# Peptides against a protein of PDB entry 4QMF, part 56

Target 1, 175 residues: chain A of PDB entry 4QMF
Amino acid sequence: ESSFMTLFPKYRESYLKTIWNDVTRALDKHNIACVLDLVEGSMTVKTTRKTYDPAIILKARDLIKLLARSVPFPQAVKILQDDMACDVIKIGNFVTNKERFVKRRQRLVGPNGNTLKALELLTKCYILVQGNTVSAMGPFKGLKEVRRVVEDCMKNIHPIYHIKELMIKRELAKR

## One batch from the design tools (peptide; made by RFdiffusion4, then SolubleMPNN)

Design b2_p15_7_s4 (from b2_p15_7, 4 letters changed)
Fold by OpenDDE base, seed 2:
Structure b2_p15_7_s4 (fold): chain B 175 residues (1-175), chain A 15 residues (1-15)
Amino acid sequence: as target 1 above (175 residues)
Amino acid sequence: DDEIIEKAIEELEKE
């Protein structure tokens, strides 16, 4: 039997309580058990004797990881699909200066979220910037691109540079 | 930069 636990911040508690029945139902389809511990502030997933696919527990692990990082359930639950991967990128340690951190994080989002939307379209990923992490879901190749752009942004390389590059690559692939 | 991004988004959304 395998089990995984993820801690979540206090501000997520109310939301997680509201969707936990949906989480349980989604995981029950795969005979994965789950527990929401409000005292500890943790989510746990574990295999059961009836778990058929041993790999699904890893996806369940990813599910609770995404939920802990503010990804909405309707999006996060897609991780259980075979063709969906995810990445949680820690961005809080790239810059020590708080003001600089905030500015660079804002560049990733851009005005009205347009920069992020462009990146999502180009990489075919879902991307959520929240706190000290960026959560992404999509194809593996797209996720690699997202990580590069996100990390480079925190290293003071403006995302527009990568967006232009990705656009060019996309056009070339159509030929 | 904003104009470029907006143009890019418009183009991508048409696909």
Scores: peptide ipSAE 0.129, ipTM 0.783, DockQ to the pose 0.126
Fold by OpenDDE base, seed 3:
Structure b2_p15_7_s4 (fold): chain B 175 residues (1-175), chain A 15 residues (1-15)
Amino acid sequence: as target 1 above (175 residues)
Amino acid sequence: DDEIIEKAIEELEKE
């Protein structure tokens, strides 16, 4: 049997408690067991003797990882679908200066979240910027593009340059 | 730059 555990921050506890029955129900469809430990502040997923697809445990692992990083359940649960992948991009180590970090992270979001929305549309991904990580869900090609844009942004390359490039590529693909 | 992004979003949403 395979098992995976992830820790979650204290501020997520209340939310996770409210949705845990839904998590259990979603994983039960795949015969994956799960445990929410409020004392330790952890989530665990496990295969059972009835687990048919051994690969689903990896998706379950990703599910709890996404939930720990503040992704809402209705979005995170989509990771259990075969056509859905995810990526958690660590952005906290690119810049040592806190002010620079905050400024560059804000560029990913942009005014009224429009930069992020544009990137989501162009890559066909869901993207959440939270703390020191960016969580993304979507097709592998889109995820690769998201990671490039996010990392480059933290390296002081404004996302608009990539957005323009992606727009051009999209137009060319329609022809 | 903001205007470009906004236009891009509008175009993408219409598709």
Scores: peptide ipSAE 0.180, ipTM 0.807, DockQ to the pose 0.122; fails the geometry check
Fold by OpenDDE base, seed 5:
Structure b2_p15_7_s4 (fold): chain B 175 residues (1-175), chain A 15 residues (1-15)
Amino acid sequence: as target 1 above (175 residues)
Amino acid sequence: DDEIIEKAIEELEKE
């Protein structure tokens, strides 16, 4: 029997309570059991005797990881699909100065969220910037590109540089 | 910078 547990912050409790029945239903289709512990502040997923695909437990692990990082359920549940991967990028440890951290994190989003939207389109990924993490979902190649852009941004390389690079690469691939 | 990004988004949204 395989089991995985993820802790979530207190501010996420209300939302998780609201959607937990939907989580249970989605995982039941794969005979994966799940538990929401409000005292500990944790989510647990585990295989059962009726689990046919042992690999699905790893996707269930990813599901609760994404939910803990504020990804909404309708998006997070897509991780159960075979063609979908995810990444949780820790950004809080790149800069010691809080003001500098906030400024660089904001650059990922940009005016009206357009920088982030452009990056999502170019990488074919979903991207959520929240707190000290960036959550991304999509194809593996796209995820690799997202991580590069996000980490470089925290290292003071503006995302627009990478957006231009990705646009050029896309145009070249069409030829 | 904003103009470049906006133009890029417009082009991508046409697909």
Scores: peptide ipSAE 0.158, ipTM 0.800, DockQ to the pose 0.123; fails the geometry check
Fold by OpenDDE base, seed 1:
Order: structure tokens, then C-alpha cells, then sequence
Structure b2_p15_7_s4 (fold): chain B 175 residues (1-175), chain A 15 residues (1-15)
């Protein structure tokens, strides 16, 4: 029997309570059991005797990880699809100065979220910047690109340079 | 830089 647990911050409790029946229903289709522990502040997923595909537990693990990092359920549940991968990028350890951290994180989002939107379009990924993490969902190739851009941004390389590069590559691929 | 991003978004959304 395989089991995975993740902790979630207190500010997510209310939301998780409201969507947990939907989580349960989604996982029941795969005969994966799940538990929301409000006292500990944890989510658990585990295989059952009826679990047909043992690999689905890894996707369930990713599901609760994404939910803990503020990804909405309608998006997070897509991780259960075969063609969908995810990445949770820790960005809080690149810069010790809070103001510098906030500034670089804001560059990922850009004015009106345009930088982030451009990156999402170019990589075909969903991207959520929240707190000290960036959560991404999409094709594996796109996820690699997202991680590169995000980490470089925290290292003081502006995302626009990567966006321009990705645009050029995309244009060349159309030919 | 912002103009480039905006143009990029517009181009990509039209595809």
C-alpha cells in the first residue's frame, strides 16, 4: 500500500474544506482514498485494494501538493490526466533581501500579469505565482522552460529575454 | 519591454 501526505498552510483550510468532496469524487474514479485532516492541516492520498493502476497514486500525490500551493481544484485535478505533468518551483531561497525578492517575483508576473501570460502561452503551461513557490502544469518540455525562466528571474535575469527567445524559436518552428 | 510582451501576447492569442 502506497500513501502520501502533504501539509497545507492555515489560509488554505477554508477553500480545501469547500472542495474536498470534489477531490474525493475525482480520486474515487481511480479507487484512490483521500483524507483531509483539519487538526493537523494535512491532506493524505493512498491506494486501496481496488486500485487498478498503481502509478495513479503519484498523480494523486501531485494533486494534493498543487492544492496545498493554492492551485484551484478545477486546474489541479487535470494532473490526473495522462498527458499532464506539474512542477512546484521554490523561489524563496534565491534572495535573502525581502524587497529584492518581491521585486524579482513581480517581474515574473509583470504589468497586468502580461509577462506571466506570455510565458504561459509560449510554454503551453498553466503558471501560478504564489508566496515562495511557482506552480506549473503542462507538457514536460514546457515545464522545463518555465523552471529555467523562473529560476533565472530570481537570479536577476529578466524574463523578457527568455520570452523573446521562445518567440523566435516558435516562429522558426512554424516554417 | 512591456510593448514587446504585449505584442507577443496579442500574436499568440490570435493563433
Amino acid sequence: as target 1 above (175 residues)
Amino acid sequence: DDEIIEKAIEELEKE
Scores: peptide ipSAE 0.164, ipTM 0.800, DockQ to the pose 0.125; fails the geometry check

Design b2_p15_8_s1 (from b2_p15_8, 12 letters changed)
Fold by OpenDDE base, seed 1:
Structure b2_p15_8_s1 (fold): chain B 175 residues (1-175), chain A 15 residues (1-15)
Amino acid sequence: as target 1 above (175 residues)
Amino acid sequence: HPGEQETAELSASVP
C-alpha cells in the first residue's frame, strides 16, 4: 500500500472543503482513497486493494500537491490524464530582497498577464504564478521550457528573450 | 512540520 500526504496553507481550507467531494469522485474512478484533514491541514491519497494501476498514485500525489498550491480543481484534475505532467517551481529562494523578488515575479506575468499568456501558448502549458511558487501543467517538453524561463527570470534574465526564441522555433517548425 | 513552515511562508507571500 502506497500513501502520500501534503500540507496546505490555511487560506485554502474553505476552497478544499468545497471541492473535496469532486476530488473523491475523481480518485474513486481509479480506486484511490483520499482524506482531507482540516485539523492538521493535510490531504492524503492512498492505494487500495482494488487499485489496478500502481502508477496512478503518483498522479494522485501530484493532484493534491497542485491543489495545495492554489491550482483550481478543474485544472488540477487533468493531471490524472496520461499525457499530462506537472511541475511546482519554487521561486522564493532566488533573491533575499522582497522588492527585487516581487519585481522579478511580476516580469513573469507582464503587463495584463501578456507575458505569461504568451509563455503558456508557446509551451502548451497551464501556468499559475502564486506566492513563492509557479505551478505548471502540460507536456514534459513544455514544462522543461517553463522551468528554464521561470528560473532564469528569477536570475534576472528577462522572459522576453526566451519568448522570442520560442516564437522563432515555432515558426521554423511550421515550415 | 517543514511543509507547514513552507506553506506559511508561501501564504505570507500571497498578496
Scores: peptide ipSAE 0.020, ipTM 0.604, DockQ to the pose 0.065
Fold by OpenDDE base, seed 2:
Structure b2_p15_8_s1 (fold): chain B 175 residues (1-175), chain A 15 residues (1-15)
Amino acid sequence: as target 1 above (175 residues)
Amino acid sequence: HPGEQETAELSASVP
């Protein structure tokens, strides 16, 4: 039997309590057991004797990881689909200066969220910027581009450069 | 488990 656990921040507890029955129902379809521990502040997923696909536990692990990082359940649950992958990118370690970190993180979002929206459309990914992480969900090719843009942004390469490049590549692929 | 530890670390690093 395989098991995975993730901790979640206290501010997430009320939301996780609200959606936990939906998490349970989604995982029951795959014969994966789950536990919400409010004392420890943890989520656990486990295979059972009825689990027929051993690989689904890795998707269940990714589900609780996404939920812990503030991804809403209706989006996070899509990770259980075969065609959906995810990535949780740590961004807090690229710069020590808090002001510089905040400034670079804001560049990923851009004015009115337009930079992030453009990146989501071009990569066919969902992207959530939260705290010290960026969570992304989508096709593997799109996730690779998201990680590149996010990490380069934290390295002081403005996202607009990569967005322009992705736009040009997309237009060329339509021809 | 290394996957659990990594996930726990990510969650604990908020904000």
Scores: peptide ipSAE 0.022, ipTM 0.605, DockQ to the pose 0.044
Fold by OpenDDE base, seed 3:
Structure b2_p15_8_s1 (fold): chain B 175 residues (1-175), chain A 15 residues (1-15)
Amino acid sequence: as target 1 above (175 residues)
Amino acid sequence: HPGEQETAELSASVP
């Protein structure tokens, strides 16, 4: 039997408690057991004797990781699909200056979220910028592109440069 | 802080 655990921040407790029955139901379809510990602030997923696919536990691990990083359940549960991958990109370590960090993180979002929306469309990914992480869900190729743009943004390369590059690549791939 | 720790394996697959 395989088991994975993740901790979640206190501000997620109320939400996780509200959706936990839906998490349980989604994992029960795969014979994966799950536990929410409100005292420790943890989520656990476990294989059972009825778990048929041994790889599904890794997707369950990714599900609880995404939920801990503020991804909503209706989006996070899509990780259980075979064609869906995820990445949690740590962005807090690129810049020591808080003001510079906030400014660079804001560039990923852009005015009215337009930069983020453009990046989501071009990569075919869901992207959530929250705190010191960027959570992304989508195809492996798209996730690789998201990670590059996010890390380069924290290195002071403006996302608009990569958006233009991705637009050109998309048009070339249609020919 | 809770939530900074990455998902850890608590138990290996036992046959």
Scores: peptide ipSAE 0.024, ipTM 0.608, DockQ to the pose 0.021
Fold by OpenDDE base, seed 5:
Structure b2_p15_8_s1 (fold): chain B 175 residues (1-175), chain A 15 residues (1-15)
Amino acid sequence: as target 1 above (175 residues)
Amino acid sequence: HPGEQETAELSASVP
């Protein structure tokens, strides 16, 4: 049998407790077992003898990974759909200076979240900037574009440059 | 919690 585990930060505990019955119900449809360990601060997913699709365990792994990184359940559970992929981009290691990190992370969001919203629309992805990670969900092509923009932003390339480039490419593809 | 930034890891037990 296959099993995957992820740790979650203490500040997520209360939320995960409130939605865990919904997680269980969603995974039960696929005969995937799950465990929330509040002592260790972990989530586990496991195949059972009744699991029909062996690939669904990988999606269950991705579900608990997204939940650990503050993605809300109604969005995270969409990972169980065949056409949905995800990425969790670690951004905390690109710069040592905390103020520089905060400034670059804020550029991803932009004024009133407008930069992030533009990137979501252009890539057809959901994107959540939280703590030391950026979580994204969507088509594989869009996820590759999101990762490039996020990593380049942490490397001091402003997201607006890539947004303008993506807009031009999209307009040219419609002609 | 230590490891809160870790990705999910695989453990496999073969009956």
Scores: peptide ipSAE 0.022, ipTM 0.612, DockQ to the pose 0.022

Design b2_p15_8_s2 (from b2_p15_8, 9 letters changed)
Fold by OpenDDE base, seed 1:
Structure b2_p15_8_s2 (fold): chain B 175 residues (1-175), chain A 15 residues (1-15)
Amino acid sequence: as target 1 above (175 residues)
Amino acid sequence: DPGEEETKKLAASVP
């Protein structure tokens, strides 16, 4: 039997307690067991002898990973769908200067979240910028594009250049 | 597509 565990930060505990019955119900449909350990601050998912699809445990692993990174349950649970993938992009290590980090991270969001919204639309991904990570959910092609834009932004390449490129590609695909 | 219009506006607003 396969098992995966993910630690979560203390500030996430209250929310995870609130939604854990919904997590359990969603995973029970796939015969995946789950445990919330409030003492350790961990989530665990496990296959059972009744688990039919062996690949679903990897999706369950991704579910708890997303939940640990502040993705809301109604969005995170979509990872259990076959066509849905995810990525958790670490952004905290690209720059040492805190102010520079904050400025580059803010460029991903943009004024009123418009840059992020544009990127979500063009890639067909959900994107959450939180702390030292960017969580994304969507098709594999879109996730690859998101990771490139996010990493390049942290390397001081403004997201708008990639957004313009994606817009041109979209217009060409409509012809 | 309202999302397309917003994206165009964003692209045009960047120096």
Scores: peptide ipSAE 0.034, ipTM 0.737, DockQ to the pose 0.057
Fold by OpenDDE base, seed 4:
Structure b2_p15_8_s2 (fold): chain B 175 residues (1-175), chain A 15 residues (1-15)
Amino acid sequence: as target 1 above (175 residues)
Amino acid sequence: DPGEEETKKLAASVP
């Protein structure tokens, strides 16, 4: 039997409580058990004797990880699909200065979220910038590109340069 | 941020 646990911040408790029946139902289809512990502030997923796919527990682990990082359930649950991968990129350690951190994080989003939307479209990923993490979901190639852009942005490389690069690559691939 | 306006234009051009 395999189990995975993740902690979630207190501000997620009300939301997680609200959607937990949906989480349970989604995981029950795969014979994965789950527990929401409101005292500890944790989510746990476990294989059961009826779990037939041993790989699904890793997806269940990723599901609770995404939920803990503020990804909404209707998006996070897509991780249970075979073609979907995810990444949780820690961005809080690249910059010690809080103001510089906030500025660089805001560059990922851009005006009206346009930078983020462009990155999502070009990489075919879902991307959520929240707190000290960026959560991404999509194809493996797209996730690699997202991680590069996100980390480089935190290293003071403006996302616009990567957007230009991704656009050029997209045009070349159509040829 | 010098890239903001360019980013808007590029984002709008991404199909």
Scores: peptide ipSAE 0.079, ipTM 0.787, DockQ to the pose 0.051
Fold by OpenDDE base, seed 2:
Structure b2_p15_8_s2 (fold): chain B 175 residues (1-175), chain A 15 residues (1-15)
Amino acid sequence: as target 1 above (175 residues)
Amino acid sequence: DPGEEETKKLAASVP
C-alpha cells in the first residue's frame, strides 16, 4: 500500500474542511482513500485493496499538493485526468531581497493580471501565482514553457520577451 | 517598469 501526505498552512483549513467531501467523492471513484487531519494540518491519500491503477495514487498526491498551495478544488481535481499534469515552481529562493522578489513576482501577473492571462492562453495552462510558489496545470509542453518563463522572470528576464516568442510560435503553428 | 505598458498592449492582443 502506498501513501502520501502533505502539510497545509493554517489559512487553508476552513476551505479544505468545506471541500473535503468533494475530494473524498472524487478519489472514491479511483478507490483511493483520503484523510484530512485538522490537528496536524495535513492531507493524506492512500491506495486500497480495490485500487486497480497504481499510477492514480501519484495523481492523488498531486491533488493534495495543489490544494495545499491554494489551487481551488474545481481546478485541482482536473489533475486526476490522464492528459493533465501539474508543476509547483518554488520562486522564493531566486532573490533574497524582499522588494526585488515582490517586483519580479508582480511582473508575472502584470497590469490587471494581463501578463498571466496571456501566458495561460499561450501555454494552455492554468497558472496560480501565490506566496513563494507558482502552481501550474496543463499539458507537459505547456508546463515546460511556464517553468521557463517563471524562473527567467525571477532571474530578471521580463515575461514580455517570452510572450512575444510564444505568440510567434503559435502563429507559425497555425500555418 | 518600462515593460508594463508593452506587456499590457501585447497581452490585450493575445486572442
Scores: peptide ipSAE 0.078, ipTM 0.779, DockQ to the pose 0.052
Fold by OpenDDE base, seed 5:
Formats: structure tokens, sequence, C-alpha cells
Structure b2_p15_8_s2 (fold): chain B 175 residues (1-175), chain A 15 residues (1-15)
């Protein structure tokens, strides 16, 4: 039997408690057991004797990882689909200065979220910028592009540079 | 931030 555990921050407790029945129902379809521990602040997923696909436990691990990073359940549960991958990018360690960190993180979102929306459309990914992490869900090629843009942004390369490059590449692929 | 004005223009052009 395989099991995976993920810790979650205290501010997620109320939300996770509210949606946990939906998590249980989604995982039950795959015969994956799950436990929410409110004392420890953890989520656990486990294979059972009835688990048919041994690979689904890795997707269940990714589900609880995404939920711990503030991804809402209706989006996070899509990770159980075969064509869906995810990435959790740690951004908190690129810059020691808090003001510089906040400024660079805000550049990923942009005015009215337009930078983030453009990046989501071009990469075909869902992207959530929250706290010290960026969570992304989508095709592997798109996720690789998202990670590059996010890391470069934290290294003081403005996202607009990559967005322009992705737009040109998209136009060339249509010809 | 000079990148913000360009981003507004680009976001409007992303189909």
Amino acid sequence: as target 1 above (175 residues)
Amino acid sequence: DPGEEETKKLAASVP
C-alpha cells in the first residue's frame, strides 16, 4: 500500500473542511482513501486493496498538494484527468528584500490580472499566484513555459518579454 | 513600470 501526506497552512483549514466530502467522493471513484487531520494540519491519500490503477495515487498526491497551495477544489480535481499535469513553483527564495519580492510577484499578475491572463491563454494553463508559490495546471509543454516565465520574473526579467515571444511563436505556428 | 503599459496593449491583442 502507498500513501502520501501534505501539510497545509492554518488559513486553509476552514475551506478544506468545507470541501473534504467532495475530495473523498472524487477519490472514492478510484478506490483511493483520504484523511483530513485538523490537529496536525495534514491531508493524506492512500491506495486500498481495490485500487485498480497504481498510477492514480500520484495524481491523488498532486491533488492534495494543489489544495494545500490554495487552488480551489473544482480546478484542483482536474489533476485526476490523464492529460492534466501540475507544477508548484516556489518563488519566495529568489529575493531577500520583501518589497522587491512583492513588486516582482505583482508583475506576474499585472494590471487587472492581464499579464497572468495572457500567460494562461498562451500556455493553455491555469495559473494561481499565491503567497510564496505559483501553482500551475495544464499540458507539460505549457507548464515548462510557465515555470520559465515565473522564475525569470523573480530574476527581474519582465513577463512581457516572454509574452511577446510566445505570441510570435503562436502566429508562426498558424502559418 | 514601463512593462505595464505594453502589457495592457498585448493583453488586448491575445485572441
Scores: peptide ipSAE 0.062, ipTM 0.776, DockQ to the pose 0.050

Design b2_p15_8_s3 (from b2_p15_8, 11 letters changed)
Fold by OpenDDE base, seed 1:
Order: C-alpha cells, then structure tokens, then sequence
Structure b2_p15_8_s3 (fold): chain B 175 residues (1-175), chain A 15 residues (1-15)
C-alpha cells in the first residue's frame, strides 16, 4: 500500500473543509482513500486493496499538492485525467531582495493578468501564481515551457521574450 | 483562437 501526505497552510483550512467531501468522492471512484487532518494541517491519500490502477495514487498525491497551493478543487481534480500533468515551481529562492522578488513575480502576471493569460493560452496550461510558488496544470510539453518562462523571469529574463518565441512557433505550426 | 489577438496585443505592447 502506498501513502502520500502534504501539509497545507492555516489560511487554506476553511476552504479544504468545504470541498473535502468532493475530494473524497472524486478519489473513491479510483478506490483511493483520503484523510484531512485539521490538527496537523495535512492531507493524506492512500491506496486500498480495491485500487486497480497503481499509478492513480501519484495523481492523488498531485491533487493534494495542488490543493495545498491554493488551486481550486474544480481545476485541481482535473489532475486525475490521464492527459493532465502538473508542476509546482518554487520561485521564492531566486531573489533575496523582497522588492526584486515582487517585481519579477509581477512580470509573470503582467498588466491585468495579460502576460499570464497569454502564457496559459500558448502553453495550453492553467497557471496560478501564489506566494512563493507557481502551480501549473496541462500537457507535459506545455509544463516544460511554463517552467522555463517562470524560472527565467525570476532570473531577470522578461516573459515577453518567450511569449514572442511561442507565438512564432505557433504560427509556423499552423502553416 | 480567441486568445491570439490578446497575445498579439501583449507582444506589441512590450516596450
């Protein structure tokens, strides 16, 4: 039997309580057990004797990881689909100066979120910028592109460079 | 795709 646990921040507790029955129902379809521990502030997923697909536990692990990082349940639950992957990119360690960190993180979002929206469209990913992490969901190719853009942005390479490159590649693929 | 125009506008708006 395989088990995975993820800690969540206190500010997430109220939300997780409200959606936990939906989490349970989604995982029950795959015979994955789950536990919400409000004292420890943890989520656990476990295989059962009835779990048919051994790989689904890894998707369940990713589900609770996404939920801990503020991804909404209706989006996070899509990780259980075979064609869906995710990544949680740590961005807090690229810059020691808080103001530089905030400025570089804001470049990922852009004016009115337009930079982020453009990146989501071009990569076919969902992207959530929250705190010291960027959570992404989508095809593996798109996730690789997202990680590159996010990390390069934190390294002071403006996201627009990659967005222009992705636009050109998309136009060439339509010809 | 509905996002192409927005993406083009974004690319053009980058100084």
Amino acid sequence: as target 1 above (175 residues)
Amino acid sequence: HPGEEETRKLAASVP
Scores: peptide ipSAE 0.029, ipTM 0.699, DockQ to the pose 0.058; fails the geometry check
Fold by OpenDDE base, seed 5:
Structure b2_p15_8_s3 (fold): chain B 175 residues (1-175), chain A 15 residues (1-15)
Amino acid sequence: as target 1 above (175 residues)
Amino acid sequence: HPGEEETRKLAASVP
């Protein structure tokens, strides 16, 4: 039997309570058991004797990881699909100065969210910028590109340079 | 930031 646990921040408790029945139902289809502990502030997933595919527990682990990082359930549950991967990029430790951190994090979103939208379209990923993390879901190649852009942004390389590069690569792939 | 205006224009051109 395999088990994974993830802690979640207190502000996430109310939302997780409201969707936990949907989490349970989604995991029951794979015979994965789950527990929401409101005292500890944790989510646990575990295999059962009826779990057919042992690899699905790793996707269940990723589901609770995404939920802990404010990804909404209708998006996070897509991780159970075979073609979907995810990444949780920690951005909080790249810069010690809070104002510089906030400014660089805002560059990932851009005016009216346009920078983030462009990056999502070019990488075929879902991307959520929340707190000290960026959560991404999509194809493995796209996730590698997202991580590069996000980390470089925290290192003071503006996302526009990567967006231009991705656009050029996309046009070259059409020829 | 000087790149923000360019980012807005490029985002509008991405289908």
Scores: peptide ipSAE 0.025, ipTM 0.691, DockQ to the pose 0.051
Fold by OpenDDE base, seed 2:
Structure b2_p15_8_s3 (fold): chain B 175 residues (1-175), chain A 15 residues (1-15)
Amino acid sequence: as target 1 above (175 residues)
Amino acid sequence: HPGEEETRKLAASVP
């Protein structure tokens, strides 16, 4: 039997409690057991004797990881699909100065979220910027592109340069 | 953070 646990911040507790029946139902289709511990502030997923696909537990692990990072359930549950991957990019360690960190994180989102939306469209990924992490979901190729743009943004390379590059590449691929 | 709020609003609008 395989099990994985993730901790979640206290501010997620109310939301996780409201959607936990939906989490249970989604995982039951794969014979994966799950537990929400409100005292510890943890989510656990576990294989059962009826779990047929041994790889699905890794997707269940990724599901609870995404939920802990503020990804909404209707989006996070898509990780159970075979063609869907995810990445949780830690951005907090690139910059020691808090003001510089906030400024660089804001550049990733951009005015009215337009920079982030453009990046999502170009990479075919879902992207959520929250706290010290960026959560992304999509194809492996798109996730690699997202990670590059996110990390370079924290290294003071403005996302607009990569977005322009991705736009050009997309137009060339349509020909 | 305003950028997180904008990101949350955008995420809610993504199908």
Scores: peptide ipSAE 0.019, ipTM 0.610, DockQ to the pose 0.107
Fold by OpenDDE base, seed 3:
Structure b2_p15_8_s3 (fold): chain B 175 residues (1-175), chain A 15 residues (1-15)
Amino acid sequence: as target 1 above (175 residues)
Amino acid sequence: HPGEEETRKLAASVP
């Protein structure tokens, strides 16, 4: 039997308690067991003797990882679909200066979230920018593009250049 | 950043 555990920050506790029955029901469909430990601040998923597809445990691992990173359950649970992948991109280590970090992180979002919305549409991904991480969900190709844009933004390459590139590629793919 | 306004405009054009 396989198991995976993920720690979550204290500020997620109340939310995770609220949705945990929904997590349990979603995983029960795949005969994956789960545990919420409020003392340790952890989520655990494990296979059972009734687990038909042993590979689903990797998706369950990704589910709890996304939940720990503040992805809401209705979005995070989509990771259990075969066509859905995810990535958690660490952005906090690219710059030591806090103000520079905040400015570069804000460029990913843009005015009124428009930059982020453009990236989501072009990559066909869900993207959540929070704290020191960017969580993304979508097709593998789209996730690769998101990671490139996010990391380059933290390296002071403005997302606009990648958005333009993605738009051109999209138009070429339609011909 | 000079590209922020352009980014906003492009975002509005993405279907």
Scores: peptide ipSAE 0.029, ipTM 0.703, DockQ to the pose 0.051

